Peptides against a protein of PDB entry 7SID. Designs and how they scored, part 88

Target 1, 151 residues: chain A of PDB entry 7SID
Amino acid sequence: LHMYLMLLKELPGEEYPLPMEDVLELLKPLSNVCSLYRRDQDVCKTILNHVLHVVKNLGQSNMDSENTRDAQGQFLTVIGAFWHLTKERKYIFSVRMALVNCLKTLLEADPYSKWAILNVMGKDFPVNEVFTQFLADNHHQVRMLAAESIN

## One batch from the design tools (peptide; made by RFdiffusion4, then SolubleMPNN)

Design b2_p21_7_s4 (from b2_p21_7, 7 letters changed)
Fold by OpenDDE base, seed 4:
Structure b2_p21_7_s4 (fold): chain B 151 residues (1-151), chain A 21 residues (1-21)
Amino acid sequence: as target 1 above (151 residues)
Amino acid sequence: SKKEKEREEKLKKEQEKFLNA
């Protein structure tokens, strides 16, 4: 886990995007790692913080390529799971903060949710609709972060 | 496409594993 997290942490941001093939390699084990540590709040927070760079990379890529769609799918699958479990009150505010940051970055890259759509259990949830729900989060810091994102 | 369908099925299975872990 530690080694994997270090790799995610060192992923270049928007200014220095990685080839999509490299992004895909980093995303491949992500779902499994999240599954293993889904009950560890600190690990989940760390993962969500690190995958912010993935979103930035995706936003700078050709969205029409197969590899981009694959990367988007893998990433959104994980985010969708985190969102779903958040709705089930499985995560503390610090994890929700990290999730909001991911959603914020997605909206910056895709304001109209053309590709940023969370599919959970066969149902589609556009990120712009999902994001607005955090404006009513029970924790004030989460609400504030969400509110800042729309300004 | 068939390949895209297979990808979606794999993602679905992975997500289900995550949600049921």
Scores: peptide ipSAE 0.626, ipTM 0.925, DockQ to the pose 0.938
Fold by OpenDDE base, seed 5:
Structure b2_p21_7_s4 (fold): chain B 151 residues (1-151), chain A 21 residues (1-21)
Amino acid sequence: as target 1 above (151 residues)
Amino acid sequence: SKKEKEREEKLKKEQEKFLNA
């Protein structure tokens, strides 16, 4: 875990996008790591904060690339799971804050949710629609963060 | 395509594992 988190933390931001092949390598173990530590709030928060760099990279990539679609799919699968578990009240506000930041970054890259769609248990949920739910979050900081993204 | 379908099925299985962990 520590090695993986360190690798995620050191990802370059939007100014220096990584080749999509490298992004894919980083995403491969992500779902498994999240599954192992899904009940650890601090680890989940850390993971979500670190994968923000991945989202920024995905937003700058060619949407017609097979590797881009693959990376987007792998990432959205994990985000969808976090969102679903959030609806089941499995995560504290700090994890939800990190999730909102991920969704915000996705919307900046894809404001109309053309590709940013969460598929959970066979149902599609566009991120722009999912995002509005956080405007009614029980924690004021989550609501404020969500509101800042809309205005 | 066949490859795309296989990818989607893999993702579904991974997500299910996550949700049921």
Scores: peptide ipSAE 0.627, ipTM 0.925, DockQ to the pose 0.948
Fold by OpenDDE base, seed 3:
Structure b2_p21_7_s4 (fold): chain B 151 residues (1-151), chain A 21 residues (1-21)
Amino acid sequence: as target 1 above (151 residues)
Amino acid sequence: SKKEKEREEKLKKEQEKFLNA
């Protein structure tokens, strides 16, 4: 876990996007790692904070690329799971904050949710619709963070 | 395509594992 988290943390920013092949290699173990530590709030928060760089990379890539679609699918699968568990009240506000930041970044790249669609248990949930739910979050900081993206 | 279907099924299984862990 520690080595993987370090690898995610060292990802370059939006100004220097990684080749999609490298992004795919980083995403490959992500779901498994999240599954193993889904009940650890601190680890989940850390993972979500680090994958922000992945979102930035995806936003800078050509959406018509096969590798881009693959990366999007892997990433959105994980985000969808986090969102679903959030709806089940499994995560504290700090984890939800990190999730909102991920969703915010997705909306910046895809404001109309053309590709940013969460699929959970066979159902599609556009990120723009998912995002609005956090405007009514029980924690004030989560609501404020969500509102900043709208205004 | 067959490749796309296999990818989709893999993602589905991984998500299910995550949700049921």
Scores: peptide ipSAE 0.626, ipTM 0.924, DockQ to the pose 0.939
Fold by OpenDDE base, seed 1:
Structure b2_p21_7_s4 (fold): chain B 151 residues (1-151), chain A 21 residues (1-21)
Amino acid sequence: as target 1 above (151 residues)
Amino acid sequence: SKKEKEREEKLKKEQEKFLNA
């Protein structure tokens, strides 16, 4: 786990995007790692904070490529799961804060949710619609973060 | 495409494992 988290942390930002092939390699074990530690709030928060760089990388890539779509799909699958479990009240506010930051970054890359669509249990949820739900979050800091992102 | 469908099905299974872990 720690080695994987270290790799995620060292991802370059939007200004220096990785080749999509490298992004795919990093995303490959992500779902499994999240599954193993889904009940560990600190690990989940850390993962969500680190995958912000993945979103930035995806935004710099050609969205028409097959590898880009594959990477987007793998990433969005994980984010969708975090969002779903959040709705089931599985995560504390600090994890939700990290998730909001991920969604914010997604909206920056795809404001109209052309590709940023969460598919959960066979149903599609555009991120721009999902994001607005956090404006009504039970924790004031989450609401504030969400509001700051759109105001 | 066939490849896309297979990918989507794989992702669905992985997500289900995550949601049920």
Scores: peptide ipSAE 0.627, ipTM 0.925, DockQ to the pose 0.935

Design b2_p21_8_s1 (from b2_p21_8, 9 letters changed)
Fold by OpenDDE base, seed 2:
Structure b2_p21_8_s1 (fold): chain B 151 residues (1-151), chain A 21 residues (1-21)
Amino acid sequence: as target 1 above (151 residues)
Amino acid sequence: MAEEEREKELKEEQEKILNSS
């Protein structure tokens, strides 16, 4: 886990996008890691904070290749899972804060949810729709963070 | 990889997260 998290942390941001092939390779073990540590709030927060770099890379992609679609799909699968578990009240506010940041970055990359759609258990949820729900989060800091992204 | 196969794999991966113990 530690080594993988370090790799995610070292991903370059928007200024230095990685080849999509490299992004895809980094995403491959992500779902497994999430499944193993879904109940660990600190690990989940850390994962969400680190995958922000992945979101930025996905947003900078100008090529609609199969690898791009695959990478987007793998990433959105994980985000969708975290969102669903959030709806089930499995995560404390700090994890939700990290998730909101991910969603915010997705909206910046895809404001009209052309590809940023969370599919959970066969149902599609556009990120813009999902994001709106955090404006009514029970924790004031989550609401504030969500509101700041809108204005 | 066929799109259908990709979607199937993604579904399985997500289910693993959602239902893991």
Scores: peptide ipSAE 0.571, ipTM 0.898, DockQ to the pose 0.814
Fold by OpenDDE base, seed 1:
Structure b2_p21_8_s1 (fold): chain B 151 residues (1-151), chain A 21 residues (1-21)
Amino acid sequence: as target 1 above (151 residues)
Amino acid sequence: MAEEEREKELKEEQEKILNSS
């Protein structure tokens, strides 16, 4: 876990995009890690904070390539899971804060949710729709973060 | 076929997260 998290942390930002093939390799273990540690709030928060770099990389790549679509799909699968578990009230506010930041970054990369669509249990949830729900979050800091992201 | 297979795999991966103990 720690070695994997370290790799995620070391991903370059938006200014230095990685080849999509490298992104795919990094995403391969992600779902398994999330599955193993979904009950660990700190680990989930850390994962969400680190995958911000992945989103930034995805936004800079050719969206028409198969590898891009694959990477997007794998990433959105995990985000969708975190979203669903959030709806089930499994995550504390600090994790939800990290999730909002991920969604914010997704909206920056795809403002119209052309590809940023969360599919959970066969139902599609555009990220722009999902994001607005955090404006009504029970925790004031989450609401504020969501509101600040829009304004 | 390739897209359908990909969607199936993604669904299975997501289910593992959602149903993990």
Scores: peptide ipSAE 0.569, ipTM 0.895, DockQ to the pose 0.867
Fold by OpenDDE base, seed 4:
Order: structure tokens, then sequence, then C-alpha cells
Structure b2_p21_8_s1 (fold): chain B 151 residues (1-151), chain A 21 residues (1-21)
């Protein structure tokens, strides 16, 4: 786990995007790791903080390539799962804040949710609509972070 | 069909996360 998290941390940001093929290789284990550690708040927070770089890479990629679609799908699958578990009150505020940061970055890359759509249990949820829910989060810091992201 | 298969795989991956115990 720690080795994998280290690799995610070293993922280049928007200024130095990785080839999509390399991004895909990093994303391959992600769902399995999330599955194993979904109940660990600290691990989930760390994962969400590190995958911020993935969003930056995806935002600059060729949206029409198969590799891009695959990477987007794998990433959004995980984000959708975290969002769903958040709705089920499985995560503390610090994890929700990390999730908001991911959603914020997605909105910056795709303000109209053209590709940033969470599919959970067969239903589609555009990220711009999902994000607004955090403006009403029970924790004041989450609300503040969400509000600052919009302003 | 390739896209359909991808969606099925993603669904299965998500279910592993959501249903993991």
Amino acid sequence: as target 1 above (151 residues)
Amino acid sequence: MAEEEREKELKEEQEKILNSS
C-alpha cells in the first residue's frame, strides 16, 4: 500500500502531464486498493489527496482517445464510490474535504460536466450537480471549502 | 461492444468497492 501511495504522490501535475498509458498503469490497482481500505479513513483521505494529479492529467488529454476514456472511467468509478459512501455517512469530514478537492479540480477541468459524470449503481450524476450538495454539508469546514471552490 | 464491455468491467470494479466487507 505505502509503495503504491508513494507512486501516486509522485504523479506529475498539470504542468508536466504523464502519457495516458502511464496514467492507466497507475490507475489499474486503484479500485482494488480502495476496496481493501474503504473503511480506513486515513488511507481514503490520502488516496483522494494523491489522485488530484490524475484529474489534472485527464483535463489536458485527448478526450476522444480510448485510453483517455478508459482512464476517465476508472477514475470516475472510484470517485463515484467515495461519493456514494459519503452519502451513506461512511466518511468523516476530513475525507469529505479531500473528496471536495477532487470534485473542485474536476469542475475546473470540466465546468459543464461533459465527461465528469459519476455513474453509481447504474445512475448518472453530473459532478457539477454533485458538488453543490457539499454546500450544505453538515461540517462547516466542508461547506467553506465548497463555497471557496465556487467563488 | 468494446465500450459496453468496458462499462461492465467498471461496474464490477465499483461493486467491489461498494460491497467490500
Scores: peptide ipSAE 0.570, ipTM 0.895, DockQ to the pose 0.839
Fold by OpenDDE base, seed 5:
Structure b2_p21_8_s1 (fold): chain B 151 residues (1-151), chain A 21 residues (1-21)
Amino acid sequence: as target 1 above (151 residues)
Amino acid sequence: MAEEEREKELKEEQEKILNSS
C-alpha cells in the first residue's frame, strides 16, 4: 500500500501532464486498494488527496480518445463509491473534505458534467448535482469548502 | 475493448468496493 500511495502522490499536475498510458497504469490498482481499505479513514483521505492529480491530467488530454475514456471511467468508479459511502455516513469530515476537493477539481475541468458523471447502482449522478449536497453537510468546514468552490 | 465490456468491468470493480468486508 505505501509504495502504491507514494507512486500515486508523484503524479504531476497540469503543467506537466503524464502520458495517458502512465495514468492508466497508476489507476489500475486503485479500485482494489479502495476495496481493501474503505474502512480506514486515513487511507481513504490519502487516496482522495492523491487522485486530485489524476483529474488535472485528464483535463489536459483529448477527451475523445479511448484511453481518456478508460481513465475517466476508472476514476469515476472510485469517486462514485466514495460518494455512495459518504451518503451512508461512513466517512468523517476530513475524508468528505478530500472528496469535495476532488469534485471541485472535476467541476473545474468539466463545469457542465459532460463526462464527470457518477454512476452508482445503475443510476447516473452528474457531479454538478452531487456537489450541491455538500452545501448542506453537517460539518461547517465541509459546507464552507463547498461554498468556496461555487463562489 | 468494447464499451459494453468496459462498463461491465467498471460495474464489477465498483461493487467490490461497495460490498467489501
Scores: peptide ipSAE 0.567, ipTM 0.896, DockQ to the pose 0.789

Design b2_p21_8_s2 (from b2_p21_8, 8 letters changed)
Fold by OpenDDE base, seed 4:
Structure b2_p21_8_s2 (fold): chain B 151 residues (1-151), chain A 21 residues (1-21)
Amino acid sequence: as target 1 above (151 residues)
Amino acid sequence: SAREEREEKLKKEQEQILNAP
């Protein structure tokens, strides 16, 4: 786990994007790792903080490539799962804040949710609609972070 | 199709996360 998290942390940001093939290879184990540690709040927070760089890479990629679609799908699958578990009150505020940061970055890259759509159990949820839900979060810091992201 | 196969794979991966012990 720690080795994988280290690799995620070292992923270049928007200024130095990786080839999509490399991003895809890094994302392949992600769902399995999330599955194994979904009940660990600290690990989930760390994962969400590190995958912020993935969003930056995806935002600059060729949207029509097969690798891009695959990478986007794998990333959004995980985000969708975390969002769903958040709705089920499985995560504390610190994890939700990390999730909001991911959604914020997605909105910056795709303000109209052209590709940033969460599919959960067969239903589609555009990220711009999902994000607004955090404006009404029970924790004031989450609400503040969400509000700052819009302003 | 390739798209359907990808979507099915992602569905299974997400279910694994949502239903993990």
Scores: peptide ipSAE 0.691, ipTM 0.940, DockQ to the pose 0.869
Fold by OpenDDE base, seed 5:
Structure b2_p21_8_s2 (fold): chain B 151 residues (1-151), chain A 21 residues (1-21)
Amino acid sequence: as target 1 above (151 residues)
Amino acid sequence: SAREEREEKLKKEQEQILNAP
């Protein structure tokens, strides 16, 4: 786990995007890691913080390529799972804040949710709609972070 | 199709996360 998280952390941002092929390799084990550590708040927070770089890379890529669609799918699958578990009140505020940051980054890259759509249990949820739910979060810091993202 | 296969794979991966112990 530590080695994987370290690699994920080293993913470059928008200034120096990685080839999509490399992004896919990093995303490949992500869902499995999430499944193993879904109950560990610290690990989940760390994962969410590190995958922010993935979104930045995706925003610089050709959205019409097969590799981009694959990367988007793998990423959104994990985000959708975390969002669902958040709705089930499984995560503390610090994890939810990390999730909001991911959603914020997605909105910056895709303001109209053309590709940023969470599919959970066979239903589609555009990120712009999902994001509004955090404006009513029980924790004030989460609400504030969400509000700042819209303003 | 390739698209359907990808979607099915992602569905299974998400289910694994949601149903993990």
Scores: peptide ipSAE 0.691, ipTM 0.940, DockQ to the pose 0.899
Fold by OpenDDE base, seed 1:
Structure b2_p21_8_s2 (fold): chain B 151 residues (1-151), chain A 21 residues (1-21)
Amino acid sequence: as target 1 above (151 residues)
Amino acid sequence: SAREEREEKLKKEQEQILNAP
């Protein structure tokens, strides 16, 4: 876990995009790691904070390539899972804060939710729709973060 | 198809996260 998290942390930002093939390699273990540690709030928060760099890389790649679609899918699968578990009240505010940051970054990369669509249990949820739900979050800091992201 | 395979893979991965102990 720690070695994997370290790799995610070391991903370069938007200014230095990685080849999509490299992004895919990094994403391969992600769902498994999430499943193993989904009940660990700190680990989930850390994962969400680190995958922000993945979103930045995805936004700079050719959206028409198969590798891009695959990477997007794998990433969105995890985000969708975290969002669903959030709806089930499984995560504390600090994890939700990290999730909002991920969604914010997704909106910046895809403001019209052309590809940023969360599929959960066979149903599609555009990120712009999902994001607005956090404006009504029970925790004031989450609401504030969501509101600041729009304005 | 390749798309169907991806979708099935993603479905399984997400299910593992959602149903993990």
Scores: peptide ipSAE 0.692, ipTM 0.941, DockQ to the pose 0.894; fails the geometry check
Fold by OpenDDE base, seed 2:
Structure b2_p21_8_s2 (fold): chain B 151 residues (1-151), chain A 21 residues (1-21)
Amino acid sequence: as target 1 above (151 residues)
Amino acid sequence: SAREEREEKLKKEQEQILNAP
C-alpha cells in the first residue's frame, strides 16, 4: 500500500501530463487497493487526495483512444464507489472533503459531464448532478467547499 | 466485444469495492 500511494503521490499534475498508457498502468491496481482499505478513513482520504493528479491528467488528454476510455472508466469506477459509500454514510467529513475535491476537478475538466459520469450498480450519475448533492452535506466544511467550487 | 469486456471488468471491480469486508 505504502509504495503504491507513493507512486500516486508522485504523479505529475496538470503541468506535466503523463502518457495515457502510464496513467492506465497506475490505475490498474487502484480498485483492489480501495477494496482492501475501504473501511480505513485515513487511507481512503489519502487515496482520494493522491488521485487528484490522475484527474488532472485525464482532463488534459486530447486523445480519444481506447486507453483514454479505459483509464477514465477505471478512475470513475473508484470515484463512483466512494460516492456510493458516502451516500451510505460510511465516510467521515474529511473523506467527503477529498471526494468533493476530486469531483470539483472533474467538473473543471468536463463541465458538461460528457465523460465524467459515475456508473454505480448499472445506473449513470453525471458528476454535475452528484456534485450538487454535496451542497446539502451535513458537515458545514463540506458544504462550504462545494459552494466555493461553484462561485 | 472489447467494450463489453471493459464494462464487465469495471463492474466487477466496483462490486469488489462496494462489497469488500
Scores: peptide ipSAE 0.692, ipTM 0.941, DockQ to the pose 0.899

Design b2_p21_8_s3 (from b2_p21_8, 10 letters changed)
Fold by OpenDDE base, seed 5:
Structure b2_p21_8_s3 (fold): chain B 151 residues (1-151), chain A 21 residues (1-21)
Amino acid sequence: as target 1 above (151 residues)
Amino acid sequence: SAREEREKELKEQQQKILNAE
């Protein structure tokens, strides 16, 4: 886990995007790692913080390429799962903060949710609609972060 | 199709997260 998280952390930001092939290699183990540590709040927070760089890379790539779609799918699968578990009140505020940051980054890259759509158990949830739910979060810091992202 | 196969795989991966102990 530690080695994987280190690799994920070292992913370049928007200024220096990685080849999509490299992004895919990093994303391939992600769902498995999440399944193993979904109950560990600290690990989930760390994962969510690190995958922010993935979204930045995706935004700089050709959105019509097969590799880009594959990377988007891998990423959104995990985000959708974390969002669902959040609705089930499985995560503390710090994890929800990290999730909101991911959603914020997605909205910056895709304001109209053309590709940023969470599919959970066969139902689609555009990120712009999902994001509004955090404006009513029980924790004040989460609400504030969400509000700052819109305004 | 290849696309359908990818979607199926992603659904399975997501389910593993949702059902994990």
Scores: peptide ipSAE 0.679, ipTM 0.936, DockQ to the pose 0.894
Fold by OpenDDE base, seed 4:
Structure b2_p21_8_s3 (fold): chain B 151 residues (1-151), chain A 21 residues (1-21)
Amino acid sequence: as target 1 above (151 residues)
Amino acid sequence: SAREEREKELKEQQQKILNAE
């Protein structure tokens, strides 16, 4: 786990994007790691913080390539799962804040949710619509972070 | 199709997260 998290942390952002093939290789194990540690709040927070770089990288990629679509799918699958579990009240505020940061970055890259759509249980949820829900989060810091992300 | 297969795989991956004990 620690080695994998280290690799995620070292992923370059939008200023120095990696080849999409390399991004895919890094994303492939992500869902498995999340499934193993979904009940660990600290690990989930760390994962969400590290995948911020993935979003930045994806935003600079060629949207028409199969690898880009695959990478987006891999990433959105995990984010969708974390969002769903958040709705089920499985995560504390610190994890939700990390998730909001991910969603913020997605909105910056795709403000109209052209590709940033969470599919959960066969239903589509555009990130711009999902994000607004955090403006009404029960924790004040989450609300503030969400509000600052829009302003 | 390849796209359909990817979508199936992603669904399975997501279910593993959602149903993990």
Scores: peptide ipSAE 0.680, ipTM 0.936, DockQ to the pose 0.898
Fold by OpenDDE base, seed 2:
Structure b2_p21_8_s3 (fold): chain B 151 residues (1-151), chain A 21 residues (1-21)
Amino acid sequence: as target 1 above (151 residues)
Amino acid sequence: SAREEREKELKEQQQKILNAE
């Protein structure tokens, strides 16, 4: 886990986009790691914070290739899972804060949710709609962060 | 197809997260 998290943390992100093939290799273990530590709030927070770099990298990609779609799918799969678990009240505010930051970055990259769509259990949820839900979050800091993203 | 296989894999991966203990 530690080694993998280090790799995610060191991802350059927007400033230095990686080849999509490299992004895919980094994303491959992600779902498995999330499944192993989904109940650990600190680990989940850390994962979400680190994958921000992935979002930024994906957002800078002008490639319309199979690899790009695959990378997007891998990432959105995890975000969708975290969002779903959030709806089930499985995560404390700090994890939700990290998730909102991910969603914010996704909206910046894809304001009209052309590809930023969370599919959970066969249902599609555009990120713009998902993001709106956090404006009514029970925790004031989450609401504030979400509101800040709109302005 | 390759796309269908990828989609299937993603669904399985997500389900693994959702059902994890």
Scores: peptide ipSAE 0.679, ipTM 0.936, DockQ to the pose 0.903
Fold by OpenDDE base, seed 1:
Structure b2_p21_8_s3 (fold): chain B 151 residues (1-151), chain A 21 residues (1-21)
Amino acid sequence: as target 1 above (151 residues)
Amino acid sequence: SAREEREKELKEQQQKILNAE
C-alpha cells in the first residue's frame, strides 16, 4: 500500500501530463487498493488526494482515444464507489472534503460532464449534478469548499 | 465487444469496492 501511495503522490501535475499508457498502468491496482482499505478513513483520504493528479493528467490527453476512455472509466469507477459510500454515510468529513476536491477538478476538466459521469450500479450520475449535493453537506467545511468551487 | 468487456470489468471492480468488508 505505502509503495503504491508513494507512486500516486509522485505523479506530475497538469503541466506535465503522463502518457495515457502510464496512467492506465497506475490505475490498474487502484480499485483493489480501495476495496482493501475502504474502511480506513485516512487511507481513503490519502488516495483521493493523490488521484487529483490523475484527473489533471486525464484532462490533457486525447479525449477520443480508447486508452483515454479506459482510463477515465477506471478512475470514475473508483470515484463513483467513494461517492456511493459517501451517500451511505460511510465517510467522515475529511474524506468528503477530499472527494469534493476530486469532483471540483473533474468539473474543471469537464464542466459540462461530457465524460465525467459516475456510473453506480448501472445508473449514471453526471458529476455536475453530484457536486451540487455537497452544497447541502452536513459539515460546514464541506459546504464551504463546495460553495467556493462554484463562486 | 471490447467496450462491453471493459464495462463488465469496471462493474466488477466497483462491486468489489462496494461489497468490501
Scores: peptide ipSAE 0.680, ipTM 0.936, DockQ to the pose 0.898

Design b2_p21_8_s4 (from b2_p21_8, 9 letters changed)
Fold by OpenDDE base, seed 5:
Structure b2_p21_8_s4 (fold): chain B 151 residues (1-151), chain A 21 residues (1-21)
Amino acid sequence: as target 1 above (151 residues)
Amino acid sequence: SAMEERKKELEEKQEAILNAP
């Protein structure tokens, strides 16, 4: 786990994009790791913080290649799962904060939700619509972070 | 198709997260 998390953390931001093939290889194991540690709040928070770099990398891709779509799919699968579990009140505010940061980064990369769509249990939820739900979060810091993201 | 197979794979991965013990 720790070695994998280190690899995710070392992903460069938007200034130094990696080949999409490399990004995809790092994302493939992500869902498995999330399934193993979904009940560990600290691990989930760490994962969400590290995948911010992946989102920034995905946003720089001007190529609508198969690898890009696959990488986006791998990422959105995990975000969709965490969002669903959040609605089920499985995560504390610190994890929700990390999730909001991921959604914020997605909105910056795709403001009109052309590809940033969460598919959960066969239904599609555009990230721009999902994001508005956090404006009414029970925790004040989550609401504040969400509000800052749209201003 | 390959696209449909990818979709199924992602759905299975998501289900694994949602239903993990």
Scores: peptide ipSAE 0.714, ipTM 0.948, DockQ to the pose 0.895
Fold by OpenDDE base, seed 4:
Structure b2_p21_8_s4 (fold): chain B 151 residues (1-151), chain A 21 residues (1-21)
Amino acid sequence: as target 1 above (151 residues)
Amino acid sequence: SAMEERKKELEEKQEAILNAP
């Protein structure tokens, strides 16, 4: 876990993009790590904070490549799971804050949810619609962060 | 198809997260 988190932490942002193949290699084990630590709030928060860099890489990439689509799928699968678990009230506000930051970054890259669509249990949810739900979050800091993301 | 296979894999991965003990 620690080595994996270190790799995610060291992932460069949009100014220094990695080859999509490398991004994909980092994302492939992500779902497994999340499944092992889904109940650990701190680990989930850390993961969400680190994958922000991945979102930046995905946002500037050519959407026509298979590796890009695969990488997007790997990432969105995890985000969709965290969103679903959030709706089930499984995560504290600090984890939700980290999730909102991920969604914010996605909206910046894809404001009309052309590719940023969460598929959960066979249903599609555009991120722009998902994001608006956090404007009504029970925690004031989450609402505030969500509101700042719109402006 | 390759796309269908990828979709299936992603669904399985997501289920693993959602149903993890």
Scores: peptide ipSAE 0.715, ipTM 0.948, DockQ to the pose 0.887
Fold by OpenDDE base, seed 3:
Structure b2_p21_8_s4 (fold): chain B 151 residues (1-151), chain A 21 residues (1-21)
Amino acid sequence: as target 1 above (151 residues)
Amino acid sequence: SAMEERKKELEEKQEAILNAP
């Protein structure tokens, strides 16, 4: 786990996008890691904070390739799961804050949710619709963060 | 199809997260 988290942390930001092939390889094991540590709030927060760099890479991609679609799918699978677990009240505010940051970055890259659609248990949820739900979050800091992103 | 196979794989991955002990 620690080795994987270190790799995520060392990823370049938006200014230096990685090749999509590298992004995809990094995302493939992500779901497994999330599965193993879904009940660990600190690990989930750390993962969400680190994958923010991946979101930025996805947003910088202008290629409509199989690898791009696959990478998007790998990422959205995890985000969809975390969103669902959030609705089930499984995550504390700090994890929800990290999730909102990811969703914010997705909206910046895809404001009309052309590809940023969360599929959970066979149902589609556009990120632009999902994001607005955090405006009514129980924690004031989460609401504030969500409100900042719409301006 | 390749797309359908990817979709199935991702669904299984997501289910593993949602139902993990």
Scores: peptide ipSAE 0.714, ipTM 0.948, DockQ to the pose 0.862
Fold by OpenDDE base, seed 1:
Structure b2_p21_8_s4 (fold): chain B 151 residues (1-151), chain A 21 residues (1-21)
Amino acid sequence: as target 1 above (151 residues)
Amino acid sequence: SAMEERKKELEEKQEAILNAP
């Protein structure tokens, strides 16, 4: 786990994007890691914080390539799962804060949710619609972060 | 198709997260 998290942490952001092939190599095992540690709030928060780099990298990629679509899918699968578990009240506010930051970054890259669509159990949820739900979060800091992100 | 295979793979991965112990 720690080795993998270290690799995610060291991913270049928007300023220095990686080839999409390399991004895919890091994203493919992500779902497995999440499944193993979904009950660990601290690990989930850490994962969400580190994948921010991936989101920034995705925004600078060639959007027309198959690898880009695959990378987007791998990433959105995990985000969709975390969002669903959030709705099931499985995560504390600090994890939800990290999730909002991911969604914020997605909205910056794709304001109209052309590709940023969460598919959960066969249903599509555009990120712009998902994001607005956090404006009504039970924790004031989450609401504040969500509100500040749209200003 | 490749698209369908990818979709299936992603669905399985997501289910693994959602149903993990």
Scores: peptide ipSAE 0.715, ipTM 0.948, DockQ to the pose 0.892

